# Designs tried in a protein design run: peptides against a protein of PDB entry 4N7V. Part 69

Target 1, 222 residues: chain A of PDB entry 4N7V
Amino acid sequence: TLRSITSPLVAHRLKPIRQKTKKAVVSILDSEEVCVELVKEYASQEYVKEVLQISSDGNTITIYYPNGGRGFPLADRPPSPTDNISRYSFDNLPEKYWRKYQYASRFVQLVRSKSPKITYFTRYAKCILMENSPGADFEVWFYDGVKIHKTEDFIQVIEKTGKSYTLKSESEVNSLKEEIKMYMDHANEGHRICLALESIISEEERKTRSAPFFPIIIGRKP

## One batch from the design tools (peptide; made by RFdiffusion4, then SolubleMPNN)

Design b2_p16_6_s3 (from b2_p16_6, 6 letters changed)
Fold by OpenDDE base, seed 3:
Structure b2_p16_6_s3 (fold): chain B 222 residues (1-222), chain A 16 residues (1-16)
Amino acid sequence: as target 1 above (222 residues)
Amino acid sequence: DEEWEEDLKALEKELE
């Protein structure tokens, strides 16, 4: 099943974006829907031959073939669905579209990893918890120039000198210089606070069922 | 933009 290889994508709270590659254009619309336009070149002109439009919650997929399958000239936005429209739920999506859905999903994951959910200013740093899940990216920009970027897979450190390195194990973290450990301790505290706030705010958001509370900014830059 | 190009190029392999 599709569910065995990916979960429904989540594009809520993401800003509109459009990215072009050789074979596809992927977009997040103002509606927070995700569009994958499959592109083919003919006579030095690019045409959109197929479009997957995915709902913001990833559960509904609308597929259409512009201009009766002949293709529509590539433009600054997806072509409007006119004819030969198919609508699927996530669980009944034909297998032939699974790879394209995965492409959209991974794109959304990348965007989420770069989209602030919580910005927290401390005395020493700007901390940012991103929208991706599980294991949201967490960035700490210290005012003195040190940067720490935490992901589910690694921790990247950029020192004042510009020296950059990646840590992939606890042993490597434990081998850090004492001065760097101080930055790491602060980063970890900021991370803990952001996660706690996320939990509390998400619970209140669930209870009220109101407009989204995120993204939020806590504190002010000194 | 360069960062996105590299990431998307990697993802584009999934469309092949």
Scores: peptide ipSAE 0.041, ipTM 0.744, DockQ to the pose 0.121; fails the geometry check
Fold by OpenDDE base, seed 5:
Structure b2_p16_6_s3 (fold): chain B 222 residues (1-222), chain A 16 residues (1-16)
Amino acid sequence: as target 1 above (222 residues)
Amino acid sequence: DEEWEEDLKALEKELE
């Protein structure tokens, strides 16, 4: 099943973006829908031959072939669906489209990992909790130039000297220099606070059924 | 799959 290789993508609260790759253009629209345009080159011109338009919640996939399959010239936005439109639910998506859906999902995950959900200014750093899940990325930009980037898989540290390294285990974290541990402690505290606030805000958002509360900024740079 | 991995790698660079 498609679910065995990916979950429905979630593009809510993401800003519009359009990225060209070798054989595709992937976009997040103003509507928070995700489009994958499959591109082919003919006579030094790029044409969109196929479009997958995925709903913001990932559950509905609309597939169409521009210009009766002849394709439309690549433009600054996806071509509008006109004819020969197929609509599928996530669970009914034909297998031939699973790879393309997975690509869209991975793109959205990437964008989410770079999209601030909570920005928290401390006395020493700008902390950012990202939109990706599970295990949202967390970045800490210390005002003195130190940077810490936490993911589910690793922690990246950039020191004042510009020295950069990646920590992949608890043992490596424990082996850090004492001066770096101080930054890590502050980062961890900021992370804890952001996670706590995310939980509280999300619960209130659920109760009120209001417009999205995120992204949110807490405090300001000193 | 390899084709998409290259594209994603390129996207990662563009999104930095």
Scores: peptide ipSAE 0.035, ipTM 0.682, DockQ to the pose 0.749; fails the geometry check
Fold by OpenDDE base, seed 1:
Structure b2_p16_6_s3 (fold): chain B 222 residues (1-222), chain A 16 residues (1-16)
Amino acid sequence: as target 1 above (222 residues)
Amino acid sequence: DEEWEEDLKALEKELE
């Protein structure tokens, strides 16, 4: 099943973006829908041959072939669907489109990992909890130049000297120099606070059924 | 698969 490969993508609260690669253009629209334009080159001109338009919750996929499958010249936005439109649910998506959906999902997840959900200014650092899930990325930019980047898989540390290293286990974290441990302790506290606030704010969003509260900024740069 | 991985890497660079 498609679910065994990926979960439905989630594009809520993401800013519009359009990224071109050699074979595809991926866009997040103002509507928070995701478009994958499959590009072919003919006579030094790029044409969109196929478009996957995915709903913001990832559950509905609309597929169409511009200009009756002949392709439409690549422009600054996806071509509008005209004819030969197919609509699928996530669970009914034909297998031939699974790879393309997975690509869209990975792109969205990447964007989410770089999209601030909570920005928290402390006395010593700018802390940022990102939108990706599970295990949202957490970045700490200390005002003195130290950076800590936490992901689900690793912790990256950049010291004042520019020395960079990656920690993949708790044992490696415990072996850090005392000076670096102080930064890690501060980062962990900031992370805890952001997670707690995320939980509280999300619960209030559920109760009020209003516009999204995120992204939020807490505190100010000293 | 390799082609899409290259595309993702390119996208990652553009998003940095």
Scores: peptide ipSAE 0.037, ipTM 0.690, DockQ to the pose 0.762; fails the geometry check
Fold by OpenDDE base, seed 4:
Structure b2_p16_6_s3 (fold): chain B 222 residues (1-222), chain A 16 residues (1-16)
Amino acid sequence: as target 1 above (222 residues)
Amino acid sequence: DEEWEEDLKALEKELE
């Protein structure tokens, strides 16, 4: 099943973006829908032959073939749907489209990993919890130049000297220099706080059913 | 998957 490969993508709160690759153009629209435009080249012109338009919650996929499958010239936005439109739920998406959906999903996850959900300024650093899930990326930009980037898979450290290394286990973290451990401790504390705030704010958001509270900024740079 | 992997890698570089 598609679900065994990926979960429905989540594009809520993401800013519009349009990114061209070799085979496709992927976009997040103002509506927070995600569009994958499959691009083919003919006579030195790029044409959109197929479009997957995915709802912001990833559960609805609309597929259409511009200009009756002849293609529509690549433009600055997806072509409008024509007469032959197919609409699928996530669980009913034909297998032939799974790769394309997965591409969209990965793109969205990438964008989410770079989209601030919570920005928290401490005395020593700018901390940013990102939108991706599970295990949202967490970045700490210390004002003195040290940088820590935490992902679900690793922790990247960039020291003042520019020395960069990646930690993938607790043993490696425990083997850090004492000076770096101090930065890590601060990063971890900031991370904890951001996660706590995320939980609290999300709960209030759920209760009020108002406009999204995120992204949010806590504190100010000293 | 290889075609999309290449595209994603390119995308990742562009977003870095």
Scores: peptide ipSAE 0.036, ipTM 0.715, DockQ to the pose 0.668; fails the geometry check

Design b2_p16_6_s4 (from b2_p16_6, 5 letters changed)
Fold by OpenDDE base, seed 1:
Structure b2_p16_6_s4 (fold): chain B 222 residues (1-222), chain A 16 residues (1-16)
Amino acid sequence: as target 1 above (222 residues)
Amino acid sequence: DEEWEEDLKKLEEELE
């Protein structure tokens, strides 16, 4: 099943973006829908041959073929659907489209990993909790030039000298120099605070059924 | 798959 390969993509709260690659253009629209435009080149002109339009919650996929499959010239936005529109649920998506959906999902996850959900300024650093899940990325930009990037899989450290390294286990974290441990301790505290605030704010958001509270900024740069 | 992985790598580089 498609679900065994990927979960439905989630594009809520993401800013509009349009990214061109070799074979596709991927967009997040103002509506928070995701569009994958499949591009072919003929006589030095690019044409959109197929479009997948995916709902913001990833559960509905609309597929169409511009100009009856002849293609539409690539423009600054997806072509409007005209003829031969097919609509699928996530669980009923034909297997021939699974790879394209997976690509869209990975793109959205990438965008989410770079989209601030909570920005928290401390005395020493700018901390950012991102929108991706599970295990949201957490970045700490110390004002003295040190950077820490935490992901689900690793922790990357960039020292003042520009020396960079990746930590993949607790043992490696414990082996850090004392001076770096101080930065890590501050990063971990900032992370804890951001996660706590995320939980509290999300609960209030659920109760009020208001417009999205995120993204938020807490504190100010000294 | 290879083409899509290359495209994703490009996306990663451009979104930095």
Scores: peptide ipSAE 0.035, ipTM 0.683, DockQ to the pose 0.799; fails the geometry check
Fold by OpenDDE base, seed 3:
Structure b2_p16_6_s4 (fold): chain B 222 residues (1-222), chain A 16 residues (1-16)
Amino acid sequence: as target 1 above (222 residues)
Amino acid sequence: DEEWEEDLKKLEEELE
């Protein structure tokens, strides 16, 4: 099943973006829908041959073929759907489209990993919890130049000297120099606080049933 | 799949 290889993408709260690659243009629309335009070149002109438009919650996929499959010239926005529109739920998406959906999902996940959900200014650093899940990316930009980037899979450290390294195990973290451990401790505390705030704010958001509270900024740079 | 991986890598670089 599609669900065995990916979860429904989530594009809520993401800013509009349009990115062109070799064979596709992927967009997040103002509506927070995700659009994948499959591009083919003919006689030095690029044409959109197929479009996957995915709802912001990832559960509905609309597929259409511009100009009856002949293609529509690539423009600054996706072509409007006309005739021969197919609409699928996530669980009913034909297998031939799974790879394209997975691409869209991976793109959205990438964008989410770079989209601030909570920005928290401490005495020593700017901390940023990102939108991706599970295990949201967490970045710490210390005012003295040290940087720490935590992901689900690794921790990247950039020291004042510009020396950069990646830690992939607890053993490596435990082997850090004492000075770096102090930065790591602060980063971990900032991370804990951001996660706690996320939980509290999300609960209040649920109760209020109003406009999204995120992204949010806590504190200010000293 | 390799082509899509390259596209994603390019997108990552452009989003930085």
Scores: peptide ipSAE 0.035, ipTM 0.681, DockQ to the pose 0.772
Fold by OpenDDE base, seed 4:
Structure b2_p16_6_s4 (fold): chain B 222 residues (1-222), chain A 16 residues (1-16)
Amino acid sequence: as target 1 above (222 residues)
Amino acid sequence: DEEWEEDLKKLEEELE
């Protein structure tokens, strides 16, 4: 099943973006929908041959073939749907489109991993919890130049000297120099606070059913 | 899969 490969993408709160690759252009629209434009070159001109338009919650996929499948010249936005539009739910998406959906999903996850959900200024650092899930990326930019980037898979440390290394296990974290452990401790505390705030704010958001509360900024740079 | 992985890798590099 598609679900065994990826979960429905979630593009809520993401800023519009348009990114061209070799074979596709992927976009997040103002509507928070995600578009994958499949591009083919013909006579030195790029044409959009197929478009997957995915709802912001990832559950609805609209597929169309611009200009009756002849293609539409690549422009600054996806071409408008033509006749013969196919609409699928996530669970009913034909297998031939799964790879393309997965691409969109990975793109959205990448964007989410770079999209601030909570920015928290401490005495020593700017902490940022990102939008991706599960295990949102967490970045700490210390005012003295140290940087820590936490992901679900690793922790990257950039020291004042510019020395960079990646930690992939708890044992490696425990083997850090004491001075680096201090930064890690602060990062972890900031992370804990951001996660706690995320939970509280999300619950209030659920109750209020109003405009999204995120992204938020807590505190100010000293 | 390889084609999309290359595109994703490039995308990742461009989004950094």
Scores: peptide ipSAE 0.036, ipTM 0.683, DockQ to the pose 0.696
Fold by OpenDDE base, seed 5:
Structure b2_p16_6_s4 (fold): chain B 222 residues (1-222), chain A 16 residues (1-16)
Amino acid sequence: as target 1 above (222 residues)
Amino acid sequence: DEEWEEDLKKLEEELE
């Protein structure tokens, strides 16, 4: 099943973006829908031959072939669905589209990992919890130039000297210089606070069914 | 932009 290789993508609260590759253009629209435009080149002109438009919750996939499958010239936005349109649920998506859906999902996760959900200013750093899940990315920008980037898989450290390295285990974290451990301790505290705030705010959103509270900024740069 | 290009190249490999 498609569910065995990816979960439904979630594009809520993401800002519009359009990114081009050699074979595709992927977009998050103002509507928070995600579009994958499959691009083919003919006579030195790029044409959109196929479009997957995925709902913001990832559960509905609309597929269409611009200009009756002849293709539509690549533009600054996806072509409008005017011709033969197929609509699928996530669980009923034909297997031939699974790879393209997975591409869209990975793109959305990438964007989410770079999209601030909570920004928290401490005395020493700007802390940012991102939108991706599970295990949201967490960045700490210390005002003195040190940077710590935590992901589910690793921790990246950029020291004042510009030296950069990646830590993948607790043993590597424990082997850090004492001065770096102090930064890590501060980063961990900021992370804990952001996660606690995320939980509280998300629960209030659920209770009130109001407009999204995120993204949120807490404090200000000293 | 360069960071995004590298990320997109990886994603493109998944699309092929």
Scores: peptide ipSAE 0.041, ipTM 0.722, DockQ to the pose 0.125; fails the geometry check

Design b2_p16_7_s1 (from b2_p16_7, 5 letters changed)
Fold by OpenDDE base, seed 4:
Structure b2_p16_7_s1 (fold): chain B 222 residues (1-222), chain A 16 residues (1-16)
Amino acid sequence: as target 1 above (222 residues)
Amino acid sequence: ENEEKIREEFRKLDEE
């Protein structure tokens, strides 16, 4: 099943972006829908032959073939659907479209990993919890120039000297120099706080069912 | 800033 490969993408709160690649254009629209335009070149002109339009919650996929399958010239936005539109739920998406959905999902996940959800200013650093899930990226920009980037898979450290390295295990983290451990400790504390606040704010958001509370900024740079 | 990073990283992912 598609679900065994990926979860429905979530594009809520993401800013619009349009990314062209060799064979496709992927967009997050103002509506927070996601579009994958499959592009082919003919006579030195690029045409959109197929469009997957995915709802912001990833659960609905609308597929259409512009201009009766002849293609529509690539423009600055996806072509509008006309006739012969197919609409699928996530769980009913034909397998032939799974790779394209995954393509969209990967893009959205990347965007989410770079989209601030919570910005928290501490005495020593600007901490940012990103939108991606599970295991949201967490960045710490220390005012003295040290940077720590935590992902679900690794921790990247950039020292004052510009020296950078990646840690992939607890053992490697434990082997850090004492001075670096201090930064790591602060980063971890900031991370804990952001996660706690995310939980609290999300719960309040659920209760109020109003406009989204995120993104949020806590504190200010000293 | 972040948009440029997104574009670059996605380009790399697309090539893989």
Scores: peptide ipSAE 0.453, ipTM 0.909, DockQ to the pose 0.715
Fold by OpenDDE base, seed 3:
Order: structure tokens, then C-alpha cells, then sequence
Structure b2_p16_7_s1 (fold): chain B 222 residues (1-222), chain A 16 residues (1-16)
């Protein structure tokens, strides 16, 4: 099943963006829907031959073929659906479209990993918890120049000297110099606080059923 | 700035 290889993409709270690549054009719309446009070149003109429009919660996929499958000239936005529209749920998406859905998902995950959900200013650093899940990226920008980037898979450290390295195991983290451990400790504390705040704010958001509370900024640079 | 980073990283992923 598609669910066995990926979860429904989530584009809530993401800013609009349009990215043209060799394989396709992928967009996050103002509506927070995601579109994948499959492009073909003919006579020095690019045409959109197929469009996958995915709902913001990833659960509904609308597929259409512009101009009866003949294609529509590539523009600055996806062509409007007119003819030959098919609608699928995530769990009923035909297998032939799975790769294209995954393509959209990878783009959304990347955008989410770079989209601040919580910005928290401490005495020593600017901490940022990102939107991606599970295991949201966490970035710490110390005011003295040290940078720490935590992902689910690794921790990247950039020292004051500009020296950069990646840690992929707990043993490597434990082998850090004492000075760097101090930065790591602070980063971990900021991370814990952001996760706690995320939980509390999410609960309040659920109760109020109002406009989204995120993204938020807590504190300010000293 | 952040948008350009996204674009560059996705370009790399697309080439894989």
C-alpha cells in the first residue's frame, strides 16, 4: 500500500512556493494545496500534460489532464482543472501515481524542515523548531557564532572557527570536547522547552478551535 | 534566503 511507504503529506501553515525541476513543477498554493505538474517539451515550448493536486492534509488527490491530454502551455501557476478529472483518497490512489505523490511528499517534507514553527530566543541563542514530523528539525544559532542543527538522523555542529562536522551516533556525541558539550547541553535544553511549548500551545489551539497559533516567536534577541 | 536554500536542496534531491 501507499501508506506502507509514506504517510499523507501535510502542507498546513506552509507558505506558497513554486519550484521547477527537470522532472516536474511542484507548487504549494495559497490554499495550502500541493500541485505536481508533469511537463513535456514540444517544439521549444513546455506543456503541462498531467497535474496532481493534493489537499493540504494529503488525503485527497485530484488528477487531471489539461486540454484533453494534449497539454497546456507551462505558466506561472498550475492550469485550472477542466476536463478528465479524477478524485482519489490517499488509500485508493492508483499505484501508477505513487511515485508522483512521493515526489510531492519529499518536497513538502523539505519545505517543512525549513519552516519555523517555534522560534525561541534564549540568553545565548536563537532556537528554531521546524514544522516537519516526526522528529522535527531543530536549529540553534548561538550569538557567538556556534551553530547546531539537529535532525532525526544526525547532529551538525559548526564551531566558531568555521569547523563543521556531523555526528550520527551517541558515541560521537559523547566524544565531543567539553566546550562543545556546553553548547550541546544548551541546545538540548532549548529543544526540550520548544517541544513542551509545542504540546501546550497545540492543546490550547485544539480547545479554542480558532485560527492557527503557529508559527510563534517567544522572547527576543538580547 | 530560506526559500533559496529550499530550492537548492530540492534541486539536489531531484537529481538523485
Amino acid sequence: as target 1 above (222 residues)
Amino acid sequence: ENEEKIREEFRKLDEE
Scores: peptide ipSAE 0.451, ipTM 0.909, DockQ to the pose 0.666
Fold by OpenDDE base, seed 2:
Structure b2_p16_7_s1 (fold): chain B 222 residues (1-222), chain A 16 residues (1-16)
Amino acid sequence: as target 1 above (222 residues)
Amino acid sequence: ENEEKIREEFRKLDEE
């Protein structure tokens, strides 16, 4: 099943973006829907031959073939759906479209990893918790130039000198020099606070049933 | 700034 290889993509709260590659154009629209345009080149002109339009929650996929399958010239936005439209749920998507869905999913996940959900200013750093899940990326920009980037898989450190390295285990973190440990301790505290705030705010958002609370900014640069 | 990073990283991902 498609679910065994990927989860429904989530594009809520993401800003519009359009990314062109050799064979496709992937877009997040103002509506927070995601479009994959499959592009073919004929006589030095690019045409959109197929479009997958995915709902913001990833659960509905609408597929259409522009201009009766003849293709529509590539423009600055996806072509509008025509009369021959197929609509599928995530669990009923034909296998021939799974690769294209995964393509969209990978793009959305990347965008989420670079989209701030919570920005928290401390006395020493700007902390940012991103939108991706599970294990959201967490970035700490110290005002003195040190940077720490935490992901689900690793921790990257950039020192004042510009020296950078990646840590992949607890033992490596414990082997850091004392000066760097101080930055790591602060980063971890900021991370803990952001996760706590995320939980509290998400619960209030659920209860209120209003406009989204995120993204949110806590504090200001001193 | 973030958009530029997204574009660059996705370009690399698409080439794999």
Scores: peptide ipSAE 0.454, ipTM 0.910, DockQ to the pose 0.698
Fold by OpenDDE base, seed 5:
Structure b2_p16_7_s1 (fold): chain B 222 residues (1-222), chain A 16 residues (1-16)
Amino acid sequence: as target 1 above (222 residues)
Amino acid sequence: ENEEKIREEFRKLDEE
């Protein structure tokens, strides 16, 4: 099943963006829907042959073939749907569209990993918890120039000198110089706080059933 | 901005 290889994409709170590649154009719309336009070149012109429009919660997929399947010239936005429209739920999406859905999902996940959910200013750093899940990216920009980027898979450190390295195990983290460990400790504390705040704020969102509280900014530069 | 990073990283991902 599609669910066995990916979860429904989530595009809530993401800013609009349009990314063109050789094979497709993927867009996050103002509506927070996601569109995948499959592109084919003919006579030095690019045409959109197929469009997958995915709801912001990833659960509904609308598929259409512009211009009766002949294709529509690539423009700055997805072409409007025509009469040949199919609508599927995530769990009922035909297998032939799974790869394209995954393509959209990968893009959305990438965007989420670069989209601030919580920005937290400490005495020493600007901390940013991103939107991606599980294991949201966490970035710490120290005012003295040190940067720490945490992902689910690794921790990247950029020192004052510009020297950069990646840590992928606890052993490597434990082998850090004491000076760097201080930065790591601060980063971890900021991370903990952001996660705690995320939980609290999310719960309040659920209770109030109001507009989204995120993204938020806490504190300010000293 | 982050947009440029997104574009570059996705380009790399698309090539895989």
Scores: peptide ipSAE 0.449, ipTM 0.909, DockQ to the pose 0.751

